# Peptides against a protein of PDB entry 8YVU, part 15

Target 1, 39 residues: chain A of PDB entry 8YVU
Amino acid sequence: PQLCYILDAILFLYGIVLTLLYCRLKIQVRKAAITSYEK
Target 2, 160 residues: chain B of PDB entry 8YVU
Amino acid sequence: TWLTVLKKEQEFLGVTQILTAMICLCFGTVVCSVLDISHIEGDIFSSFKAGYPFWGAIFFSISGMLSIISERRNATYLVRGSLGANTASSIAGGTGITILIINLKKSLAYIHIHSCQKFFETKCFMASFSTEIVVMMLFLTILGLGSAVSLTICGAGEEL

## One batch from the design tools (peptide; aimed at target 1 L11, target 2 C26)

Design b1_p12_4 (made by RFdiffusion4)
Pose (drawn by RFdiffusion4):
Structure b1_p12_4 (pose): chain A 39 residues (1-39), chain B 160 residues (1-160), chain C 29 residues (1-29), chain P 12 residues (1-12)
Amino acid sequence: as target 1 above (39 residues)
Amino acid sequence: as target 2 above (160 residues)
Amino acid sequence: CYILDAILFLYGIVLTLLYCRLKIQVRKA
Amino acid sequence: LFYLFVMLFFYF
């Protein structure tokens, strides 16, 4: 009954999860590009 | 086979360390700049007053920078420094967790007994704001400490 | 406030859809 | 940062 930031608290977790998943995907793709471009 | 997986997967732990260090500065500066932290009737601030946002800000940052540079450049003396910075950051996080827990204990002792019936917006909105902020910081510090301990245990993997 | 929260509430849907599309594309690669 | 902005909006 006192909403806004209570619903906005889980959005910070949503932002953290996405901003870590993108970093993990970028590092993984960079490693895959390095391993595939060597030969 | 744990050691190999932890070794190959290393610099993402430095990414999340440096994300924690970067996001700790914004909260610490905003909280320490918007209002004085020594004239609170409930003395709610028990973590920002102790320097915790500025105690592990350029502390986690250096451990994350060393862990990122370690795979980028395999320096002779950088491997030794990376383990020390990781274990010092594990200790700093261990202390931060208990100081943040006693901050939650005092904030709940303030809001619990006759200070404010039901939710906020009666007299002490700052108390609920500080409680939510310190809960978010505690969760983010747990996330960061778990990766710092994982990197500390992964980095040795050998005698000395 | 509430509507401001709603405007950024669907940004996550599109961001996760493009993230899944990138994942499927990289899997194909 | 958006979460902190919304909380500060309620504070002010």

Design b1_p12_4_s1 (made by RFdiffusion4, then SolubleMPNN; from b1_p12_4, 8 letters changed)
Fold by OpenDDE base, seed 4:
Structure b1_p12_4_s1 (fold): chain B 39 residues (1-39), chain C 160 residues (1-160), chain D 39 residues (1-39), chain A 12 residues (1-12)
Amino acid sequence: as target 1 above (39 residues)
Amino acid sequence: as target 2 above (160 residues)
Amino acid sequence: as target 1 above (39 residues)
Amino acid sequence: LLYLETLLLLLS
């Protein structure tokens, strides 16, 4: 059970990091789309 | 600029692959050092008996190293070598995932057959531990496969 | 213990989905950048 | 590695 909780913690941290990266990437896509629209 | 970004991505993927390989190797070593797999029922640790943590780690390490070297030297021959290594690593990763899934199914079946309600029973504990390790290894293998496939696609794009 | 395994499965699935979405978004960013370069 | 990924995202 302790290993399971450790795995949960790692997966949770991984999920948070991926979410942050996804959000940043999404913002970049939006910025690129705006720049493309202005041209 | 795009080539530079792709190269940096390749390096990142290579480092990730090496790291994944090292983690897999560490887990394999720890399991082998702590547990005598030879004395445990084979179905529970089938992935370990197959030696996946070892050969899988080797394939991923080689692929990652070649990717990093290819990125740093920026030579055509290294790109081709990296592509080949990444392809091999992708195949190895797929095989590893298959083995791990089979191991997981066997472990779960074992737990179900023996009705492991008492966690402190040696066999049930080992099966549970194996399942947890296999899940971790499966996750790492999927990450490694993803990196290897990504590197393969990048390498193929550079060759075209 | 059973809840821990279920949580592991959910977190793992979430990680896979986020990875796929991240890859798709990254491809979109690349396409947008290529389009911007051609203009 | 995460910082590197973030940097790559910023440069892209």
Scores: peptide ipSAE 0.489, ipTM 0.803, DockQ to the pose 0.024
OpenDDE base, seeds 1, 2, 3, 5: peptide ipSAE 0.479, 0.477, 0.461, 0.478; ipTM 0.796, 0.791, 0.787, 0.811; seed 5 fails the geometry check

Design b1_p12_4_s2 (made by RFdiffusion4, then SolubleMPNN; from b1_p12_4, 8 letters changed)
Fold by OpenDDE base, seed 1:
Structure b1_p12_4_s2 (fold): chain B 39 residues (1-39), chain C 160 residues (1-160), chain D 39 residues (1-39), chain A 12 residues (1-12)
Amino acid sequence: as target 1 above (39 residues)
Amino acid sequence: as target 2 above (160 residues)
Amino acid sequence: as target 1 above (39 residues)
Amino acid sequence: LSYLSLLLSLLS
């Protein structure tokens, strides 16, 4: 059971990091799309 | 730019694969150090008896290292070598998943047969611990397989 | 303890899905960058 | 640390 909680913590952290990265990347895509629309 | 980004992705995947391999190796080593699997009756630790954490970690580590080296040196022969290593690692990962699933089924069956309501019993505790470790290893193996497959696809795309 | 394993499975699935989405998004960003360069 | 640096470089 303790190992399960450790794994949960690692996976949770990984999920948070990936979510942040995804959000940043999504913002970049949106910025790129806006820049392409303005040319 | 595409090549640079792909290279960075490949390096990241390679590092991830190496890290996964190292974690698997660490878990295997810890389990072997804490538990004398050879003296445990039953097939609860069949994956450990097969040495999966060890050879799996080695395969993933080699695959990751080769991927990183291939990406950094940008040599055609290294790309092919990395692709081969990643493919081999993918196969190894698939085999490992199969072994782990079988081990998990056996562990669960053991828990059910022995009616492990008392988790404080040594056998039930070991079975539960084995199940937990096998699940963790399964997740790590799936992650490693994912990275290896991704690297293989990227490498195949470069050859085409 | 059973809840922990369920959580692990959910978090793991979430991680895989996010990784795939991140890869797709990154490819989209690259395509957008190439399209902007060809203009 | 190198992995984190690579991750950060990929983000950037």
Scores: peptide ipSAE 0.514, ipTM 0.801, DockQ to the pose 0.028
OpenDDE base, seeds 2, 3, 4, 5: peptide ipSAE 0.499, 0.445, 0.497, 0.504; ipTM 0.806, 0.772, 0.805, 0.795; seed 4 fails the geometry check

Design b1_p12_4_s3 (made by RFdiffusion4, then SolubleMPNN; from b1_p12_4, 8 letters changed)
Fold by OpenDDE base, seed 5:
Structure b1_p12_4_s3 (fold): chain B 39 residues (1-39), chain C 160 residues (1-160), chain D 39 residues (1-39), chain A 12 residues (1-12)
Amino acid sequence: as target 1 above (39 residues)
Amino acid sequence: as target 2 above (160 residues)
Amino acid sequence: as target 1 above (39 residues)
Amino acid sequence: LDYLLLLLKLLS
């Protein structure tokens, strides 16, 4: 049972990190798209 | 700038792979140090008996290291080497997952047969513990495989 | 204990989905970058 | 990223 909670914590942290990276990447894509439209 | 971001992502995946490998090794060593698997009856620790945590972790570590080196040097031959290593690591990860699934099935069957209602029984405790460890190893292996596959796809895309 | 395993499964699935989305987004960024260099 | 590099160096 304790190991399960540890795994949950690790997976949760992994999910948060991936979400942050995804958000950053999405912002970059949006910025690139805006720049391409202005050119 | 964009290429730099992509390189950082690949390095991150490599680090994740290495970290996963290290965690797998740590779990393997802890299990081997605490429990004498050779004296445990049954195939509850079949994945450990096969040495998967060791060789699997080595493959993932090598793959991650090669990926990082390839990104740093940005040489075509290193990219190919990294791609090959990542492919090999992906295959190894898939094999490991298969072994772990088989082990998990055996462990679950063991728990079912012994009707482990009393957690205080040593056999049931060992079976449950092994199941938990196998599940953790399975998740880590899947994460490592995901990173290796991602790196492989990225490397293949650069060659095309 | 059952809830812990369910949470693990959900978090695992979430991680896989995020990884796939991240890969797709990365490919899009690469395509956008290539298009910007060709212009 | 620097921490990741340090981790890589530690693991290497």
Scores: peptide ipSAE 0.488, ipTM 0.811, DockQ to the pose 0.036
OpenDDE base, seeds 1, 2, 3, 4: peptide ipSAE 0.486, 0.481, 0.412, 0.482; ipTM 0.794, 0.794, 0.780, 0.793

Design b1_p12_4_s4 (made by RFdiffusion4, then SolubleMPNN; from b1_p12_4, 8 letters changed)
Fold by OpenDDE base, seed 5:
Formats: sequence, structure tokens, C-alpha cells
Structure b1_p12_4_s4 (fold): chain B 39 residues (1-39), chain C 160 residues (1-160), chain D 39 residues (1-39), chain A 12 residues (1-12)
Amino acid sequence: as target 1 above (39 residues)
Amino acid sequence: as target 2 above (160 residues)
Amino acid sequence: as target 1 above (39 residues)
Amino acid sequence: LSYLELLLKLLN
């Protein structure tokens, strides 16, 4: 049972990190799209 | 800037792979240190007996390191080496997942056969502990495989 | 303990989905970058 | 060391 909670914590952290990276990448895509539209 | 971002992503995947490998090694070491698997009845720790935590971790570590080096130096030969290592790691990960699934099935079957209602029983405790460890190893292996596959795809794309 | 395993499964699926989405987004960023470079 | 460098790069 304790190991399960540790795994949950690891997976949770992984999810948070991926979410942050995804958000950053999404912002980059938006910026690129705006730049391409202005050209 | 985009190339640098992609390189950072590959490095991140490499680090993730190495971290996964290290965690697998740690778990393997702890299990081997605390429990004498050879004296445990049944195939509850079949994955450990096969040495998967060790060789799997090595493959993942090598793949991650090569990926990081390849991204930093941006040399064609390193890219090929990284691709090869990542491919090998992917195969190893797949094999590891298979072994772990088999082990998990055996462990679960063992728990069901013995009707583990009493947690204080040594056999039931060991089976439960094994199951938990195997599940953790399985998750880590899947994460490692995902990183290896991602790196492989990235490397293959660069060669085209 | 059962709830912990369920949480693990959910977090695991979430991780997989995020990874796939991240890969797709990365491909989009690459395509956008190539298009912007050719213009 | 490589992990730390990567973390620093990711944070920047």
C-alpha cells in the first residue's frame, strides 16, 4: 500500500511536468502561427 | 530556436530514461538486499530472477546517455549510435514488459490460490509485496520504453 | 489499497495521453517551423 | 551533473 502511494506521487509529478511542457509548447505553436499569419 | 527546443526535449527524454533506469536498479537492489529471492517459493519474483532490473536499466541508461550526447554534439555518427541504442532499449523494454506481465499474472494467481485473507501470513505478505514491486517496475518500464521509442522516432526522422 | 491502484491506472493513462498529445504538438511545431522557413 | 544542467535548461 505504501508503495502504491509512492507510485502515485511519481506519476503525479510526471503528469505535472508533462502538462507544463505541453503548455509551453502550445504557446510556442501559437506564436509561430501568429508569425506565419503576419508574413 | 526550434531546433534547440527539440534538442532539449530529446535530452529530457534521455534524462527521464536514465532516471527510470536508476529507479529500476534501486528497486532491484533493495529487493535483492532485503529478500533472498532464491529461497522464495514460486515464481513470484521471476522478473528479478531473470535479472531484468539490471540489464533493462543498463539498456535504458545507455540509450539515455547516448541520446544526450548525440543532441549535444549533433554529429551524424552519434545520431546513428543513439538510434541504435534507443532501438535496443525499446526492444529490451518490450521484453521487460512481457516478463513483468507474466510475473504479475503468476503473483496474482498465487494470491488467489492461497486465498490470502490473513495479511500477517508470510507467504501472502511476500506475494503482495512482490505484486506491488512488479507493478512499479512495470510502470517504470513502460515509461522507459516510451522515452526510448520517442527518441528512436526522433533519431529516425533526423536520418531521413 | 484498491483505490490507490485505480489512481495509478488513471494517472498512467493520463501520462500516455499527454505523451501522445505532446508528440502531436511537437510535430505541428515542426511543420510550422518548416513552413515559416520556406516563406 | 547532466540532470542538473538539463533542469536548468528546462527552467530557462
Scores: peptide ipSAE 0.490, ipTM 0.812, DockQ to the pose 0.029
OpenDDE base, seeds 1, 2, 3, 4: peptide ipSAE 0.489, 0.483, 0.474, 0.480; ipTM 0.799, 0.796, 0.788, 0.797; seed 1 fails the geometry check

Design b1_p12_5 (made by RFdiffusion4)
Pose (drawn by RFdiffusion4):
Formats: sequence, structure tokens, C-alpha cells
Structure b1_p12_5 (pose): chain A 39 residues (1-39), chain B 160 residues (1-160), chain C 29 residues (1-29), chain P 12 residues (1-12)
Amino acid sequence: as target 1 above (39 residues)
Amino acid sequence: as target 2 above (160 residues)
Amino acid sequence: CYILDAILFLYGIVLTLLYCRLKIQVRKA
Amino acid sequence: FFVFFFFFVAFS
């Protein structure tokens, strides 16, 4: 009954999860590009 | 096979360490700049008053930088420094967790007994704001400490 | 406030859809 | 951005 930031609290978790998943995907793709471009 | 998986997956832990160090500064500066932290009737601030946002800001940052540079550049003396910075960051997080827990204990002791019936917007909006902020910081610090301890245990993997 | 939260509430849907698309594309690669 | 967005919404 006192919404806004209570619903906005889980959005910060959503932001953290996405900002970490993109970093893990970028590092993984960079490693895959390095391993595939050597030969 | 846990050691190989932890070794090959290393610099993301430094990414999340440096994300924790960067996001700790914004909170800390905003909370310490918007209003004085020594004239609170409920003395709600028990973590920002102890320097915790500025106690592990350029502390987690250096551990994340060393862990990121370790795989980028395999320096002779950088491997030794990375383990020390990881274990010092583990101790700092261990202390931060208990200081943040006693901050939650005091904030709940303030809001619990006759200070404000039901939710906020009666007399102590700052008390609920500080409680939510500290809970978010505690969760983020747990996330960061778990990766710091994982990197500490992964880095040795050998005698000395 | 509430509407401001709603405007950024669907940004996550599109961001996760593009993230899944990138994942499927990289899997194909 | 999410940190500053939360601060702005909490103060509003």
C-alpha cells in the first residue's frame, strides 16, 4: 500500500543482473574471438 | 576440476569488484553531501559515519584493477600483490557486513517502537530511506564479497 | 514518479530480448 | 543511472 520505491527496489536488482550478464557475455565473446582468430 | 574453471574464469570477478567499488562511491558521496551525518535525532547513520563507503571504495577498486590486469599482463610481482589485495578486501568485507548488520539492528530498533506507526511519511521518512539504502548496500556487498573470496581461494592454487 | 518508473520498466524487456537474440546468434556462430 | 534514478524517485 506504499508503492513506488518498493516496486523500484527490484528494478535495481534487474539492473545489476543485466549489467553483469553483459559483461560476462562480452568477455566470453572476446575470448572466443581471440581463440578463433589465431588460426 | 574446480581450480581450472576458477582460473579460466577470472576477470569477470574483477569486473564485479570494480562495479562494486564504483557504485559505492556514488552512494557514499550523495549520502555524505546531501545532509550532515552528525545531527540525526535517531543517529540512524552507523555505517556512513564510520567511513564504510569510503573505507572499501578505493580498496575494492585496487583489488579489481589488480585482478583485471593479472590476465592482461603477467607481471612478475603482480601475482603476489593480487592475492594480498584479495584477502585484504575479504577482511574489509567481513567487517563491513557486521557493521551493516548492526546498522540494520539499530534502524529497526528505531522504527520498531512507537517512532512511527505503519510505514513512513509520518515523521521519519529518512529512517525508511536509510534502511532501504543500507539493505541495498548490504546485498551488493554480499555479492561483491562472494566474488572476492572466490578469487582469493582461486588465486593461490599452489604452495605459497 | 510512478509513470517515470513505468517508462523504464519496459526498457528491460527489450534489453533482454536483444540479449537473447545475441545469444542465439552467437550460438549459431 | 539506476542509482541516481532511485534517488530521484525516492525524493519525489

Design b1_p12_5_s1 (made by RFdiffusion4, then SolubleMPNN; from b1_p12_5, 10 letters changed)
Fold by OpenDDE base, seed 4:
Structure b1_p12_5_s1 (fold): chain B 39 residues (1-39), chain C 160 residues (1-160), chain D 39 residues (1-39), chain A 12 residues (1-12)
Amino acid sequence: as target 1 above (39 residues)
Amino acid sequence: as target 2 above (160 residues)
Amino acid sequence: as target 1 above (39 residues)
Amino acid sequence: ILVDLLFLLLLL
């Protein structure tokens, strides 16, 4: 059970990091789309 | 540009596959060193008894290495070799997933049958530990299969 | 312990979905960059 | 790519 909780903590941290990276990438896509629309 | 992107993805997938293979091998080695699987009663470690961490790691390592070599040398013969290795690794990964799922079902069934309320019972602890390791190995195998399939698609696209 | 395994499965599924979405988003960023370079 | 590696590492 302790190993399971450690795995949960790692997966949770990973999910947070991926979510942050996804948000950053989404913002970049939006910026690129806006720049393409202004041209 | 698309080819360079695919190449960069291929190298990444190859590295990922090698890394997955190395970790599977490490887990297999650790489990074999810490646990005497031969003395463990039942099918809780059926995936380990089948040697999956070893042969699966070998297949993924070979596929990953071939993919990296194919990407670096940019030779048609290496692309075909990588495609073949990736196909073999995909088959191995699928087989590994099947074995791991069977092991997981057996481990869960064991836990259910023995009503493992007392975690400190050696058998229940081993079954729980096995389940955790098998789940981790299953995840690694799914990732390895995903990388191998992706590399196979990329290689097939280069041959067309 | 059962809840821990369920949580692991959910977190794993979430990780897979996020990876797929991240890959799709990365492809979109690349397509946008190519389109911007051709203009 | 690094994120995918990290994801793979975390799935380990």
Scores: peptide ipSAE 0.570, ipTM 0.836, DockQ to the pose 0.082; fails the geometry check
OpenDDE base, seeds 1, 2, 3, 5: peptide ipSAE 0.562, 0.570, 0.557, 0.566; ipTM 0.825, 0.832, 0.822, 0.827; seeds 1, 2, 3, 5 fail the geometry check

Design b1_p12_5_s2 (made by RFdiffusion4, then SolubleMPNN; from b1_p12_5, 10 letters changed)
Fold by OpenDDE base, seed 5:
Structure b1_p12_5_s2 (fold): chain B 39 residues (1-39), chain C 160 residues (1-160), chain D 39 residues (1-39), chain A 12 residues (1-12)
Amino acid sequence: as target 1 above (39 residues)
Amino acid sequence: as target 2 above (160 residues)
Amino acid sequence: as target 1 above (39 residues)
Amino acid sequence: LIVELLFLLLSL
């Protein structure tokens, strides 16, 4: 049971990190798209 | 450039695979150090008895290292070697998942048979602990397999 | 304890989906970068 | 390995 909670914490942290990376990447895509449109 | 970004992905996947392998080794060594599997009656630790954490971790580590080296050197012969290693690691991962699923089923059956209402019984505690470790190893194996398959697909795409 | 395992499964699935989405988004960023370089 | 992974993550 304690190991399950530890795993949950790790997976949760992983999910947060991936979400942040995804958001950053999405912002980069948007910036690239805007720059390509102004060009 | 596309090549630099693909390269970074391969390196990341390789490092992830190595990390997964190291975690699997750590779990394997901890289980072997804490529990004398030879004295445990039953197939609760069948995956450990098969040495999966050891050989699986080695395969994933080699695959990850080859992927990183192939990416860094950008040599055609290394790409083929990495593809082969990733394929082998994918097969090893699939086999490991199968073993872990079988172990999980045995552990669950053991828990069911002994009607582990008394968690404080040493046997029930050991079965629960084994099940937890097997589940963790299963997740790690799936992650390793996912990385190896991804690297294999990327490598195959470059040959094509 | 059962809820913990269910949470693990959900978080694991979420992690896989996010990884796939991140990969797709990264491919899109790369395509956008190439298209911007060829103009 | 963790430092290298972090460096890889930061380089992405």
Scores: peptide ipSAE 0.514, ipTM 0.804, DockQ to the pose 0.038
OpenDDE base, seeds 1, 2, 3, 4: peptide ipSAE 0.508, 0.513, 0.484, 0.511; ipTM 0.799, 0.807, 0.790, 0.807; seeds 1, 4 fail the geometry check

Design b1_p12_5_s3 (made by RFdiffusion4, then SolubleMPNN; from b1_p12_5, 10 letters changed)
Fold by OpenDDE base, seed 1:
Structure b1_p12_5_s3 (fold): chain B 39 residues (1-39), chain C 160 residues (1-160), chain D 39 residues (1-39), chain A 12 residues (1-12)
Amino acid sequence: as target 1 above (39 residues)
Amino acid sequence: as target 2 above (160 residues)
Amino acid sequence: as target 1 above (39 residues)
Amino acid sequence: LLVLELFRSLLL
């Protein structure tokens, strides 16, 4: 049970980090699309 | 192509939010069916007594559904509605996290006061079970908040 | 303890899905960057 | 059903 809670914490942190990275990547894609449209 | 990707991402966030809401509802329903929370003395189930699993799940479900509908119909009025729902869901998520943290503190305090050396004592078992459920709900609420905030940022970016 | 394992399974599945989406998005960003460079 | 179809469309 204690190991399970540790795993939950790691997976949760991983999920947050991936979500943030995904958001950053999405913003980059949007910026690239806008720049391509203005050219 | 990129707009299609962004659309798929909004749909994904909406689905994630709906899924989170459904899980919260399932947990709320299971807890209510297994435990008579009304008969449990103390603040161990304060989050349940406050109805958080229900209203939190509703807010997340509405936000997710509106986001999906907005994305599919690509209508300006739906975008505004989705943004409003996502904002409301984000506020609800923040409130839910606060309530869950308070409940968690109370549950931990209860465990300490009763010196729960015997895990099989009914009171200690209930407090431990409550703590586990509250932690799970906290994680789900954080995930829901993350999705709602992401959808809000996406919606705000479309209005600018 | 059983609930913890269920949570682990859900978080693990979520992490896999996010990773796949991130990879797809990263590939799309690379394709867009290449197309923008050829213009 | 709508959520399931959305999941299916997202997976494809």
Scores: peptide ipSAE 0.500, ipTM 0.816, DockQ to the pose 0.038
OpenDDE base, seeds 2, 3, 4, 5: peptide ipSAE 0.496, 0.479, 0.496, 0.486; ipTM 0.800, 0.788, 0.805, 0.799; seed 5 fails the geometry check

Design b1_p12_5_s4 (made by RFdiffusion4, then SolubleMPNN; from b1_p12_5, 8 letters changed)
Fold by OpenDDE base, seed 5:
Structure b1_p12_5_s4 (fold): chain B 39 residues (1-39), chain C 160 residues (1-160), chain D 39 residues (1-39), chain A 12 residues (1-12)
Amino acid sequence: as target 1 above (39 residues)
Amino acid sequence: as target 2 above (160 residues)
Amino acid sequence: as target 1 above (39 residues)
Amino acid sequence: LIVDFLFLLASL
């Protein structure tokens, strides 16, 4: 049971990191799309 | 740009494989150091008895290292070598998953048969611990396989 | 304990899906960057 | 991202 909670913590952290990276990448895509539209 | 991007993805996948391998080795070492598997009755640690943490980790490590080297040198012969290593690692990962699933089934069956209501019984504790370790190793193996397959597909795409 | 394993499965699936989405988004950013460079 | 991951791996 304790190992399961450790795995949950690792997966949770991984999910948060990926979510943050995804958000950053999505913002970059939006910025690129806006700059492409203004040209 | 695309090449640099694919290169970065290959390196990331390679690092992921190495990390997966290291974690598998750590788990294998911990289990071997804490538990005398030879004295444990039953097939609860069948994956460890098969040496999967060791050979699986080696395959993933080699695949990851070759992927990183192939990416850095950008040589055709290294790309082919990396593709071969990734393919071998993918096969090893698939075999490992199979072994781990079998071990998991045996562990679950053991828990069911002994009606492990008393977690404090040594046998039930060992079965539960084994199940947890096997599940962790299964997840790591799936991650390693995913990275190896991804690298294999990427390498195959570069050869076409 | 069973809830922990279910959570692990959900988090694992979430991680895979996010990884795939991240890869797709990264490819889109790259395509957008290339098209912006060719203009 | 890779640099951060490598740094994390090196810190482990």
Scores: peptide ipSAE 0.510, ipTM 0.802, DockQ to the pose 0.054
OpenDDE base, seeds 1, 2, 3, 4: peptide ipSAE 0.540, 0.517, 0.494, 0.510; ipTM 0.817, 0.803, 0.785, 0.802; seeds 1, 2, 4 fail the geometry check

Design b1_p12_6 (made by RFdiffusion4)
Pose (drawn by RFdiffusion4):
Structure b1_p12_6 (pose): chain A 39 residues (1-39), chain B 160 residues (1-160), chain C 29 residues (1-29), chain P 12 residues (1-12)
Amino acid sequence: as target 1 above (39 residues)
Amino acid sequence: as target 2 above (160 residues)
Amino acid sequence: CYILDAILFLYGIVLTLLYCRLKIQVRKA
Amino acid sequence: FFIFFIIFLFFS
């Protein structure tokens, strides 16, 4: 009954999860590009 | 096979360390700049007053930088420094967890007994704001400490 | 406030959809 | 930048 930031609290978790998943995907793709471009 | 997986997956732990260090500065500067932290009737601030946002800001940052540079550049003396920075960050997080837990204990002791019936917006909105902020910081610090301890136990993997 | 939260509430849906698309594309690669 | 926007919501 006192909403706004209670619903906005899980959005910070949503932001953290996405900002970490994108970093892990970028590092993984960079490693895959390095391993595939060597030969 | 846990050592190989932890070794090959290393610099993301540095990414989440430096993300913790960067996001810790914003909270610390905003909280320590918006209002004085020594004239609170409930003395709610028991973590920002102890320097915790500025105690592990350029502390986690140097561990994350060392861990990122370790795979980028295999320096002779950088491997030794990376383990020391990781274990010092593990100790700093261990202290930060307990200080943040006693901050939650005091904030709940303030809001719990006759200070404010039901939710906030009666007399102590700052008490609920500080409680929610410290809970978010505690969760983020747990996330960062888990990666710091994982990197600390991955980095040695050998005698000395 | 509430509407401001709603405007950024669907940004996550599109961001995760593009993230899944990138994943499927990289899997095909 | 997305986290900063969310943090800005908290401090609004």

Design b1_p12_6_s1 (made by RFdiffusion4, then SolubleMPNN; from b1_p12_6, 8 letters changed)
Fold by OpenDDE base, seed 1:
Structure b1_p12_6_s1 (fold): chain B 39 residues (1-39), chain C 160 residues (1-160), chain D 39 residues (1-39), chain A 12 residues (1-12)
Amino acid sequence: as target 1 above (39 residues)
Amino acid sequence: as target 2 above (160 residues)
Amino acid sequence: as target 1 above (39 residues)
Amino acid sequence: LLLLLILSLFFL
């Protein structure tokens, strides 16, 4: 049970970090698409 | 273009906040239906006794709804309302996290004091169940706070 | 304890899905950057 | 956006 809670915390943190990275990457894709359209 | 991206992000954050609120309400309802919290002695369910699932869900729902409405109607008064609601939701989220952390500490202390070696003992089972629910609520609250803060930043950026 | 294991399974699945999506998005960013450089 | 919503749903 203690190991399960530790795993939950790690997976949760990983999920948050990945979500933030995904958002940043999605913004970069959008910026790149806009820059490519204006050229 | 950037404003369009921010608007789409705002709508997403609003939907996420509403969803978080709905899940918090569902958990609150399930816990209240399965457990008579009023008969549970001690501070194991302090977050539930404080009504956090209810008021937290309400604040997140209001913030999300106002954000979506503000984005759709593009009215200045709605932007201010959304900013206010998002700020209130952020404060509520912070308070909720604090309450949940306190509840977790109390639940863990209870488990430790009663030497819950026998998981099937009613008191130990309730304390463990409370801890699990509080952890889930903590995760939901962190997500709700993140969305509310993001919406607040977006709203503040529109007013500047 | 059973709820904890269920949560672990859900978080694990979420982490896998996010990782796949992140990889796809990263590939898209790279393709967009190459296309922008050739213009 | 929908994908992020689904991901948020799964994370919750």
Scores: peptide ipSAE 0.547, ipTM 0.818, DockQ to the pose 0.112
OpenDDE base, seeds 2, 3, 4, 5: peptide ipSAE 0.552, 0.532, 0.557, 0.552; ipTM 0.817, 0.807, 0.823, 0.822; seeds 2, 4, 5 fail the geometry check

